# Peptides against a protein of PDB entry 5OK6, part 94

Target 1, 215 residues: chain A of PDB entry 5OK6
Amino acid sequence: ELPGLDSQWRQIENGESGRERPLRAGESWFLVEKHWYKQWEAYVQGGDQDSSTFPGCINNATLFQDEINWRLKEGLVEGEDYVLLPAAAWHYLVSWYGLEHGQPPIERKVIELPNIQKVEVYPVELLLVRHNDLGKSHTVQFSHTDSIGLVLRTARERFLVEPQEDTRLWAKNSEGSLDRLYDTHITVLDAALETGQLIIMETRKKDGTWPSAQL

## One batch from the design tools (peptide; made by RFdiffusion4, then SolubleMPNN)

Design b2_p19_7_s1 (from b2_p19_7, 7 letters changed)
Fold by OpenDDE base, seed 5:
Structure b2_p19_7_s1 (fold): chain B 215 residues (1-215), chain A 19 residues (1-19)
Amino acid sequence: as target 1 above (215 residues)
Amino acid sequence: APLPPPKPRPFTERMPAPP
């Protein structure tokens, strides 16, 4: 059952549990398409529950580039294309209005950056490959706050590398050269890795030499 | 808001891309 219009406004637009509440690292937030949200604002501010301004079900279709993988369009802007709601507020709106049939929720995590919390709308998708098979990529998503060490561990797992095998990473740069990701303690952000970037895992030879030293 | 600028990259080695 829909609560009263003033109750809806207070539940969603508040500084403690609603849209205006502080971001906390690790929490889930959800994207809502901006036009739907503005229609909802107009409806609840109008004070008439029977108004022709009723927003209907939440429809995020315009935020997706495809309905197969449910990937977001590139270049979406907060406050222009979508609003961000904390999990509680999102679940209230879904319970009141419903979500368009077949659409998944657009869930994102709050990440901790230097001096700021942010909802990470666009995590980094890296193309992981082995140095000896550049044609066989594994696309893996990472947070900008994930370490290069995590990228390396993930690559080792995907390629079934044994614990006794030594590995290291290279990133293909915009100039078409490879930069060694030597420091495994820095983040994906600090390394300036980007979506679609090729990350090459090099495996040390049994003779103790690196394949790259012979190129 | 844009992400903060990356720190200086601790790249110790650069090589040509494999052909």
Scores: peptide ipSAE 0.084, ipTM 0.769, DockQ to the pose 0.718
Fold by OpenDDE base, seed 1:
Structure b2_p19_7_s1 (fold): chain B 215 residues (1-215), chain A 19 residues (1-19)
Amino acid sequence: as target 1 above (215 residues)
Amino acid sequence: APLPPPKPRPFTERMPAPP
């Protein structure tokens, strides 16, 4: 049974775990399609549980570019295309109204940037390759707040690099040249890495030379 | 809110893409 309409409104909008609660780094938030959310608002504010304004199941279909990988459309805007709810509020709405069959929740993490916390709606997807096999990429998702060191470790793991092997990263830039990601302590954001960007892991030769030194 | 502008890339080396 659905909670009372006033209770729903208070819990989702004004509760300690409501939409307006402060963002906290590492917490999960969820996207809700804007029109559905507005329909829900109208329903619960209308005061009639039997109203024709009943929103039905949550349906985020319009936010997805595909129903295979469930990737978000590019360029979605908070407040226009979707609203963000904290995990508790999302789970309440799902429990009350359901989620469209087969549709995954759109879970995102709060990240801490130098001057602000935000929900990272679009994490960075990097194409990891080895210098000697540019045709075989591994797509891996990273936060903008992840270090280049994490990208390197992830690449080493994906390519089964032995601990004694020395490796470094290059990023293919917009000019088609490679920029060395020398500082592994900077973030993906600081390195200005973008989704779809090719990241090349170079492995040092047994003779102590780098493959790139011969190019 | 948009992401903050990235810092200048601390790239120490640039090379052509491998062929």
Scores: peptide ipSAE 0.121, ipTM 0.733, DockQ to the pose 0.772
Fold by OpenDDE base, seed 3:
Structure b2_p19_7_s1 (fold): chain B 215 residues (1-215), chain A 19 residues (1-19)
Amino acid sequence: as target 1 above (215 residues)
Amino acid sequence: APLPPPKPRPFTERMPAPP
């Protein structure tokens, strides 16, 4: 059963628990297509449950690039294309109005950047490869706040590297050369890594030499 | 004729610039 319109408004727009509440790192927020949300606002502000302004089920189809991988379109803007809701508010709206059949929720995490918290709508997708097999890539998603050390650990896990094997990362730059990711404590953001960038894991030889030292 | 400059090594020990 739908709550009263005033109750819906208070639940979703309440500054303590609703859309305007402070962002907290690690929390889940959800994207809602802007036109649907504006239609909902008009409906609940109108005060008439029988009005022609009923928004129907949530449909984020216009935010997706495809319905296979459910990737977001590039260049979506908060407040223009979508609104962000905290998990509780999202779940209320889904419970009241439903979500389009077969469409996944667009869940994103709050990240902490220098001087700001934001919802990370576009995390970084890196192409992980081994130095000896550049033709076999693994696409892995990372936060901008993830360390290069996490990228390295993830690469080691994906390539089944033994614990005693020593490894390091290289990033392919715009000139087509490889820049060594020497500091593993910096973030993906600090390293200026971008979606689609090739990251090469190099494994140290048994003789203690690096393959790259011979090139 | 002067030897062509050595091709730049594909691997560089450069650190990413801070943002």
Scores: peptide ipSAE 0.028, ipTM 0.536, DockQ to the pose 0.061
Fold by OpenDDE base, seed 4:
Structure b2_p19_7_s1 (fold): chain B 215 residues (1-215), chain A 19 residues (1-19)
Amino acid sequence: as target 1 above (215 residues)
Amino acid sequence: APLPPPKPRPFTERMPAPP
């Protein structure tokens, strides 16, 4: 059942789960398409539950570039294309109005940057490959705040690397060369890794030599 | 807010891309 319009407004805009509440690292926030949200605002501010301004179900279709992987369009801007809601507020809206059939929620995490908390709308999608099988990629999403060590561990897991096997990472740069990711403690951001970038996991040979040292 | 600019990449050994 839909709450009263004033209750909806207070809960979504000004409540403990309000849109304007402080960001906290690790929390989930959700994107809502701006036009729908503005329609909802108009509806709840109008004071008439039977108003023609009823927003209907949440429809984020315009935010997606594809309905296969449900990737967001590039260059979306908060406040222009979408609004961000805390998980509780999102779940309220979904419970009240529904979500368009077949659309996944657009869940994103708050990340801690050096001087700011931010909802990471565009995590980094890396193409993980093995040095000896470049044709078999695993696309994996990482936060900009994730360490290169996590990327390496994830690659090892995806490729079923045994614990005793030694591995290292290379990033394919814009020039087509491979840059070795020596420091596993730096972040994806610090390493300047980008979405769609090829990350090559090299496995040390049983003889203790690296395949790359023979190239 | 945009992400901060990445730090300079650590010193990397460059190799030719595998064929």
Scores: peptide ipSAE 0.026, ipTM 0.645, DockQ to the pose 0.820

Design b2_p19_7_s2 (from b2_p19_7, 7 letters changed)
Fold by OpenDDE base, seed 4:
Structure b2_p19_7_s2 (fold): chain B 215 residues (1-215), chain A 19 residues (1-19)
Amino acid sequence: as target 1 above (215 residues)
Amino acid sequence: AALPPPKPRERTERLPAPP
């Protein structure tokens, strides 16, 4: 059942779970398409529940570039293309109005950067491959705040590398050469890794030599 | 807000891309 319009407004805009609440690292926030949200604002501010301004179900279709992988369009801007809601507010809206059939929620995490908390709308999608088999890629999403060590561990897991096997990472750069990722403690951001970038896991040979040292 | 610019990359060894 739909709450009263004033209750909806207070819950979503001004409540403890409201749109303007402080960001906290690790929390989930959700994208809502801006036009839908503005329609909802107009509806709840109008004071008439039977108004023609009823927003209908949440429809984020215009935010997606595809309906297969549900990837966001590039270059979306908060406040222009979408609004961010904390999980509780999002779930309220979904419970009240529904979400378009078959459309997934657009969930994102708050990350902590050196001087700011931010909802990471565009995490980094890396293409993980083995040095000896570039034809088998695993696309994996990482936060900009994730360590290169996590990328390496993830690659090892995806490729079923045994614990005793030694591995290291290379990033394919824009020039087509490989840059070795020496420090595993730096972040994806610090390493300047980008979406669609090829990350090559090299496995040390049983003789203790690296395959790349023979190239 | 845009993410801050990445820090300068650590010293990397550049190798040819594997075939």
Scores: peptide ipSAE 0.022, ipTM 0.557, DockQ to the pose 0.848
Fold by OpenDDE base, seed 2:
Structure b2_p19_7_s2 (fold): chain B 215 residues (1-215), chain A 19 residues (1-19)
Amino acid sequence: as target 1 above (215 residues)
Amino acid sequence: AALPPPKPRERTERLPAPP
């Protein structure tokens, strides 16, 4: 059953638990398409539950570039294209209005950056490859806050590297050169890794030499 | 909001791009 219009407004816009609540690292927030949200605002602010302003089901179709992988369009802007809601508020709206059939929720995590919390709408997609087979890539998403160590572990897992095999990472830079990622404790952000960037996993040879030492 | 600028990169070894 739909709550009263004032109750809906208070529940979703309440600064303590609603849209304006403080971001907390690790929490889930959800994207809502802006036009739908504005229609909802008009509906609940109109004070007439029987009005023609009823927003219908949440429909985020315009935020997606594809309905296969449900990837977001590039360059979406908060407040222009979408509104961010905390999980509780999102679940209320979904319970009240429903979500368009077949659409997944657009869930994103709050990340802790230096001096700021942010909902990470666009995680970094890296192209993981082996040094000896640059043509076979694994696209993997990482948070900007993930460590290079996690990227390395993920690469090892994807390429089925045995525990005894020694590996290291290189990033292909904008100049086309490879930058070796020495410190595995820094973040993806600190390493300035970007979506679509090629990350090369080098495996140490059985003779104890590195393939790159022959370049 | 834009991400803050990355911290100075760690020490890297630069190699030519593989062909």
Scores: peptide ipSAE 0.018, ipTM 0.526, DockQ to the pose 0.777
Fold by OpenDDE base, seed 1:
Structure b2_p19_7_s2 (fold): chain B 215 residues (1-215), chain A 19 residues (1-19)
Amino acid sequence: as target 1 above (215 residues)
Amino acid sequence: AALPPPKPRERTERLPAPP
């Protein structure tokens, strides 16, 4: 049974775990399609549980570019296309109204940037490749706040690089050349890495030379 | 809000892409 309409409104909008709660780094938030959310608002504000304004199941279909990988459409805007809810509020709505069958929740993390906390709706998807086999990519998602060191470690793991092997990263730039990522302590954001960008892991040769030194 | 366009802060060495 659904909670009372006033209780729903208070819990989702005005509660300690409501939509307006402060962002906290590492917490999960969820996207809700804007029209559904507005329909829900109208329903609970209407005061009639039997109203024709009943929103039905949460349906985020319009936010997805595909129903295979469940990737978000590019360029979605908070407040226009979707609303962000903290995990508790999302779970309440799902428990009350359900989620469209087969549709995954759109979970995102709060990240801390130098001057602001935000929900990272669009993490960076990098194409990891080896220098000697550019045709075999591993797509891996990273936060903008993840270090280049994490990208390197992830690449080493994916390519089964032995601990004694020395490796470094290159990013393919917009000019088609490679920019070497020297500092592994900077973030993906600081390195200006973007979704779909090719990241090349170079492995040092046994003779101590780098493959790229011969280019 | 969209992330601000990232600006590279790191020193990079530019090399031609491997063949």
Scores: peptide ipSAE 0.020, ipTM 0.549, DockQ to the pose 0.702
Fold by OpenDDE base, seed 5:
Structure b2_p19_7_s2 (fold): chain B 215 residues (1-215), chain A 19 residues (1-19)
Amino acid sequence: as target 1 above (215 residues)
Amino acid sequence: AALPPPKPRERTERLPAPP
């Protein structure tokens, strides 16, 4: 059953638990297409529950680049293309109006950046490969705040590297050369890694030599 | 808000891409 219009507005548009609440690192927020959200605002502010301004089901179709992987379009802007809602507010709207059939929720995490908390709408998608088999990639999403050490651990896990095996990472640069990622304590952001970038994991040989040292 | 600019890339060892 739909709550009263004023109750809906207060539940979603408040500074404590709704859209205006402070961001907290690690929390989930959800994207809502702006046109739908504005229609909802007009509906609940109009005060007539039987109004022709009823927004219907949440439909985020215009935010997606594809309906296979449900990737977001590039260059979407908060407050222009979408609004961000905390998990509780999102779940209320979905419960009241529904979500378009087959569409996944667009869930994103709050990250801690220097001097700011932000919902990370565009995490970095890296192509992880082994040095000896560049044709077999694993696409993995990382936060800009994730360490290179996490990228390395993730690569080791995906390629089933045993704990005793020594590994290191290379990033393919725009010139086609490999830049070695020496410092595993810096972030993906600090390393300037980008979506679609090839990250090569090299495994040390049993003789203690590196495969790349013979190239 | 845009992400802060990345730190200047430290001079890393550059190798040719494996074949």
Scores: peptide ipSAE 0.022, ipTM 0.576, DockQ to the pose 0.797

Design b2_p19_7_s3 (from b2_p19_7, 7 letters changed)
Fold by OpenDDE base, seed 3:
Structure b2_p19_7_s3 (fold): chain B 215 residues (1-215), chain A 19 residues (1-19)
Amino acid sequence: as target 1 above (215 residues)
Amino acid sequence: APLPPPKPLAEREVLPAPP
């Protein structure tokens, strides 16, 4: 059952779990298409439940580039294209109005960057490959706050590298050369890794030599 | 009074993770 309009407003805007509540690192937030959200605001502020301003089901279709992979369009801006809600507020709206059939929620995590806390709307998608098989890529999503060490561990897991095998990473740069990722403690952000960038995992040979040392 | 415009996420207070 839909709660009263004043109750909806208090839960979503002014509640402890409302839109304006402080961000917490690691929490889930959800994108809501701005036009729908503004229509909901007008509906609950109008004070008439029978008004023609009823927003209907949440529909984020305009935020997606496709309905196959449900990837977001590039260049979406908070407050222009979408509004961010904490998980509790999102779940209230979905329970009251529904979500468009077959459309997934747009869940994102709060991250802490050196001078900014934000919801990470666009995590980094890296193309992981082995040095000896560049034609077989694994696309994996990482946070900007993830370490290069996590990227390396993920690559080792995806390529079934045995624990005793030694491995290292290279990033293909914009000039087409390879930059070695020496420091595994820096973040994806600090390494300036970008979506679509090729990351090459090199495995040490049994003779103790690296494949790249012979190039 | 119109509600103040929502603060950008960048201007929102971040709470530490609960222990």
Scores: peptide ipSAE 0.020, ipTM 0.428, DockQ to the pose 0.021
Fold by OpenDDE base, seed 1:
Structure b2_p19_7_s3 (fold): chain B 215 residues (1-215), chain A 19 residues (1-19)
Amino acid sequence: as target 1 above (215 residues)
Amino acid sequence: APLPPPKPLAEREVLPAPP
């Protein structure tokens, strides 16, 4: 059963726990397609539960570029294409209206950037490869706030690198050259790594030489 | 009056953490 329209409005739009609540790093927020949300706003503001303005189930189909990987379309804009709701508000709406069959929730995390908290709608997708086999990539998502050290650990894990093997990363830049990621403590953001960027893991040879030093 | 469009999260004042 749907709660009263005023109750719905207060729960979703309440500044303490609703849409306008402060962002907190690590919290989950959810995308809701803008037209659906506007229809919901019109419904609950209309004061008639039997109104033809009933929004139906949440349908985020227009936000997805594909229904296989459920990737978001590029260039979606908050307030234009979607609204962001905190987990509590999202779960209320899903409980009341349902979510379109087969669609996953679009969950995103709040990240802390140097001067701002934001919901990271677009995590960075990196193409991880080995220096000796550039044709076998592993696509892995990282936060902009993840360290290069995490990228390196993830690459080592994906390529089954033994603990005693020394590894380092290179990023292929826009000019097609390789920039060495020397500092593993900087973030993906600080390293200016972008989605689709090739990250090359180099493994040190048993003789103590690096493969790249011979190119 | 239609409620103002939700402010983008980027435009939300980060309330200073309580001391």
Scores: peptide ipSAE 0.020, ipTM 0.452, DockQ to the pose 0.019
Fold by OpenDDE base, seed 2:
Structure b2_p19_7_s3 (fold): chain B 215 residues (1-215), chain A 19 residues (1-19)
Amino acid sequence: as target 1 above (215 residues)
Amino acid sequence: APLPPPKPLAEREVLPAPP
């Protein structure tokens, strides 16, 4: 059953548990398409449950680039294209109105950056490859706050690298040259890694030489 | 070269707790 309109407004917009609550690192937030959310606001503020302003099911279709991988469109802006809700508020709206059939929820994490918390709407998708087989890529998502060390570990796992094998990363830059990722303690953000960037894992030879030193 | 500005993460500025 739908709660009263004032109760809906208070539950979703209250500063403690609603849309305006402070962000906390590691929490899940959800995107809601802006037009739907504005229709909901108009409905609950109108005070008439029988009004023609009923928003219907949550429909995020306009936020997606494709309905196969459910990737977000690039360049979406908070407050213009979507609203961010904490998990509790999202689950209330889904319980009350439903979500459009077949659409996944758009869940995103709060990350901690220097002096600010952000909802990471766009995690970094990296193309992981081996130096000896550039044609076989693994696309993996990383947070901007993930370390290069995590990228390296993930690459080692995906390529089934043995623990005793020594490996290092290279990033292909916009000029097409390879920049070595020396510091594994810096973040993906600090390394300025971007979505779609090719990350090359080099494996040290048994003779102790690096393949790249012979090029 | 200045690092390109990070792609817009949805920013919520956490106002510092008042002292």
Scores: peptide ipSAE 0.020, ipTM 0.397, DockQ to the pose 0.033
Fold by OpenDDE base, seed 5:
Structure b2_p19_7_s3 (fold): chain B 215 residues (1-215), chain A 19 residues (1-19)
Amino acid sequence: as target 1 above (215 residues)
Amino acid sequence: APLPPPKPLAEREVLPAPP
């Protein structure tokens, strides 16, 4: 059953648990398509439950670039394309109006950056490859707050690297050259890694030499 | 009155992660 329009407004727009609440690291937030949200605002502000302004089910179709992987379109902007809601507020709206059949929720995490928290709408998608087989990539998502050490561990796991094998990372830069990721303690953000960037895992040879030292 | 646009997340109060 739909609650009263004033109650809906108070549950979603309040500063403690609603849209305007403070961000907290590790929490889940959800994207709602902006036009739907504006239609909902108009409906609940109109004060007539039988109004022709009823928003219907939540439909985020315009935010997706594909319905296979449910990837977001690039360049979406908060307040223009979507609204962010905390999990409680999202679940209220879904309970009241439903979500379009077959669409997944667009869940994102709050991350801690230097002196700011934000909802990470776009995690970094890296193309992980081995130095000796550039044609076999593994696309893996990372947070901007993840360490290069995590990227390296993930690459080792995906390529089934044995614990005794020594490995290091290179990033292909915009100029097409390779930059060494020496410091494994810095973040993906600090290393300026971007979505679609090629990350090359180099494995040390049994003779103790690196493949790149022979180039 | 028309609702103000949502504040950008960057302008919100930041709470630490729960323990």
Scores: peptide ipSAE 0.021, ipTM 0.547, DockQ to the pose 0.021

Design b2_p19_7_s4 (from b2_p19_7, 6 letters changed)
Fold by OpenDDE base, seed 3:
Structure b2_p19_7_s4 (fold): chain B 215 residues (1-215), chain A 19 residues (1-19)
Amino acid sequence: as target 1 above (215 residues)
Amino acid sequence: APLPPPKPRPFTERRPAPP
């Protein structure tokens, strides 16, 4: 059952878990297509439940570039293309109006950057490969706040590297050369890694030498 | 066709960008 219009507005915009609540690192927020949200605002502010301003079900179709992988379009802007809602508010709206059939929610995490908390709408997708088999890539998503150490651990897991084997990472740069990611404590952001960037995992030889030292 | 392995290009030390 739909709550009263004033109750909907209070719950979504002016509640403890409303749209304007402070961001908290690690929390989930959801994207809502802006035109739908504006239609909802007009509906609940109008005070007439029988008005022609009823927003219908949530439909984020215009935010997706495809309906196969459900990737977001590039260059979407908060407040222009979408609004961000905390999980509680999102779930209320979905319960009241529904979500378009077959369409996944657009869930994103709050990350903590040095001077700001932000919903990470576009996490970094890295192409992980082994030094000895550059033809087999694994696309893995990382936060900008994830450490290079996490990228390395993830690569080791994906390639089934034994615990006793030493590994290190290289990033292919814009010049096409390879930059060693020697500091595993820096973040993906600090390393300036970008979506689609090739990350090469090198495994140390049994003789203690690195394959790349011969190149 | 599998992309030819990138020609061995110089391996450089990557330094963190200053924030």
Scores: peptide ipSAE 0.044, ipTM 0.628, DockQ to the pose 0.077
Fold by OpenDDE base, seed 2:
Structure b2_p19_7_s4 (fold): chain B 215 residues (1-215), chain A 19 residues (1-19)
Amino acid sequence: as target 1 above (215 residues)
Amino acid sequence: APLPPPKPRPFTERRPAPP
């Protein structure tokens, strides 16, 4: 059942779970297409439930690059292309208006950056490869706040590396050379890793030598 | 003729610069 228009406005904008609530690390927020949200605002601010301004179901179609992987378009801007809502507010809107058939929710996490919380709309997609087979990549998403250690563990898992095998990471830089990711405690952000960047997992040889030492 | 400088090694052993 749709609540009263004033109640909708208060719940979504000014409630304890409203749009303007403080970000908290680890919380889920959801993207809502800006035009739909503005239509909703007009509807609830109009004070007439029978108004022609009824927004219909939430439709985020314009935010997606494709309907296969449901990847977001690049370069979307908060406040221009979409609005961020906390999980409770999103679930209210979905319960009231529905979500367009077949569209997944666009859920994103709040991350803690130095001195700021941010909804991470674009996690980093890294291309994980082995040093001996650069042609077989695994695309894996990471948070900017994930450690290089997590990237290494993920690479080891994806390549079925045995626990006794020693491994290390290299990142292909903009100059086309490989920079070793020595510190596994730094973040993806600290390492300046970007979407589409090639990350090479090197496995130590049985003789105790590294393949890279011979190149 | 001087030998062309060796091609830079693909593995630079460099640490990433902080952003």
Scores: peptide ipSAE 0.040, ipTM 0.593, DockQ to the pose 0.091
Fold by OpenDDE base, seed 4:
Structure b2_p19_7_s4 (fold): chain B 215 residues (1-215), chain A 19 residues (1-19)
Amino acid sequence: as target 1 above (215 residues)
Amino acid sequence: APLPPPKPRPFTERRPAPP
């Protein structure tokens, strides 16, 4: 059963536990399509539960670029295209109104940046490849706050690199050359890595030389 | 809000892309 309209409003919009609550690093937030959310606001503010303003099930279809991989459209703007809700508020709305059949929730994480917490709506998708086989890529999602060390560990795991093998990373830049990701302690953000960027894992040869030294 | 601008890239080496 749906709770009373005032109760819904307080539960979702309450600044302590709802939409306006402070962001905390590592928490999950969810995207809600803006027009649906505005329809819900109008419904609960109208004071009539039987009104024609009933929003129906949550439908985020307009936020997706495809229904295969459920990727978000590029360039979506908070407050214009979507609203961000904390996990508790999202789960309440889903329990009350439902989510469109077969449509996944749009879950995102709060990240800590130097001066602000932010919901990372667009994590970085990197194309991980081996130096000796550029045609076999693994697409992996990373936070802008993840270290290059994590990218390297992830690449080693995906390519089944043995612990004794020495590896390093290169990023293909806009000029088509490779920039060495020497410092593994910097973040994906600090390295200015972008979605769709090719990241090349190089494995040291048994003779102690690097393949790239011959390029 | 946009992410902060990236720091200068601390790249120590640049090479041609492998073929």
Scores: peptide ipSAE 0.242, ipTM 0.835, DockQ to the pose 0.803
Fold by OpenDDE base, seed 1:
Structure b2_p19_7_s4 (fold): chain B 215 residues (1-215), chain A 19 residues (1-19)
Amino acid sequence: as target 1 above (215 residues)
Amino acid sequence: APLPPPKPRPFTERRPAPP
């Protein structure tokens, strides 16, 4: 059974625990399709539980570019295409109304940027490759706040690099050249890495030379 | 709101991509 309409409104819109709550780094927030959310608002504000304004189950279908990988469409705008809800509010709505069958929740994390907290709706997907085999990519998602060191460790793990092997990263730039990701302490954001960008892991040879020195 | 524009740090080395 649904809670009372006023209770729903207070629970979801509560400034302390609802939609307007402060963003906290590492917390999960969820996207809700804007039209559904507006329909819900109209329903709960109408004061009639039997109203024809009942929103039905949450359906975020219009936010997805595909129903295979469940990737978001590019260029979605908060307040226009979707609303962000904290995990508690999302779970309440799902429990009350359900989520469209087979559709995954759109969970995103709050990240800490130098001057602001933000829900990272679009984390960076990098194409990790090995220098000697550019044709075999591993797509891995990273936060803009993740370090290049994490990218390197992830690449080493994916390519089963032995602990004693020395490795470094290159990013393929828009000019088609490689920029060395020398500083592993900077973030993905600081390095200006973008979704779909090729990141090349180079492994040092046993003779102490780098493969790229032969280019 | 979009992420702040990245402030790319200068890369220490640039090379041609391997073939």
Scores: peptide ipSAE 0.238, ipTM 0.824, DockQ to the pose 0.751; fails the geometry check

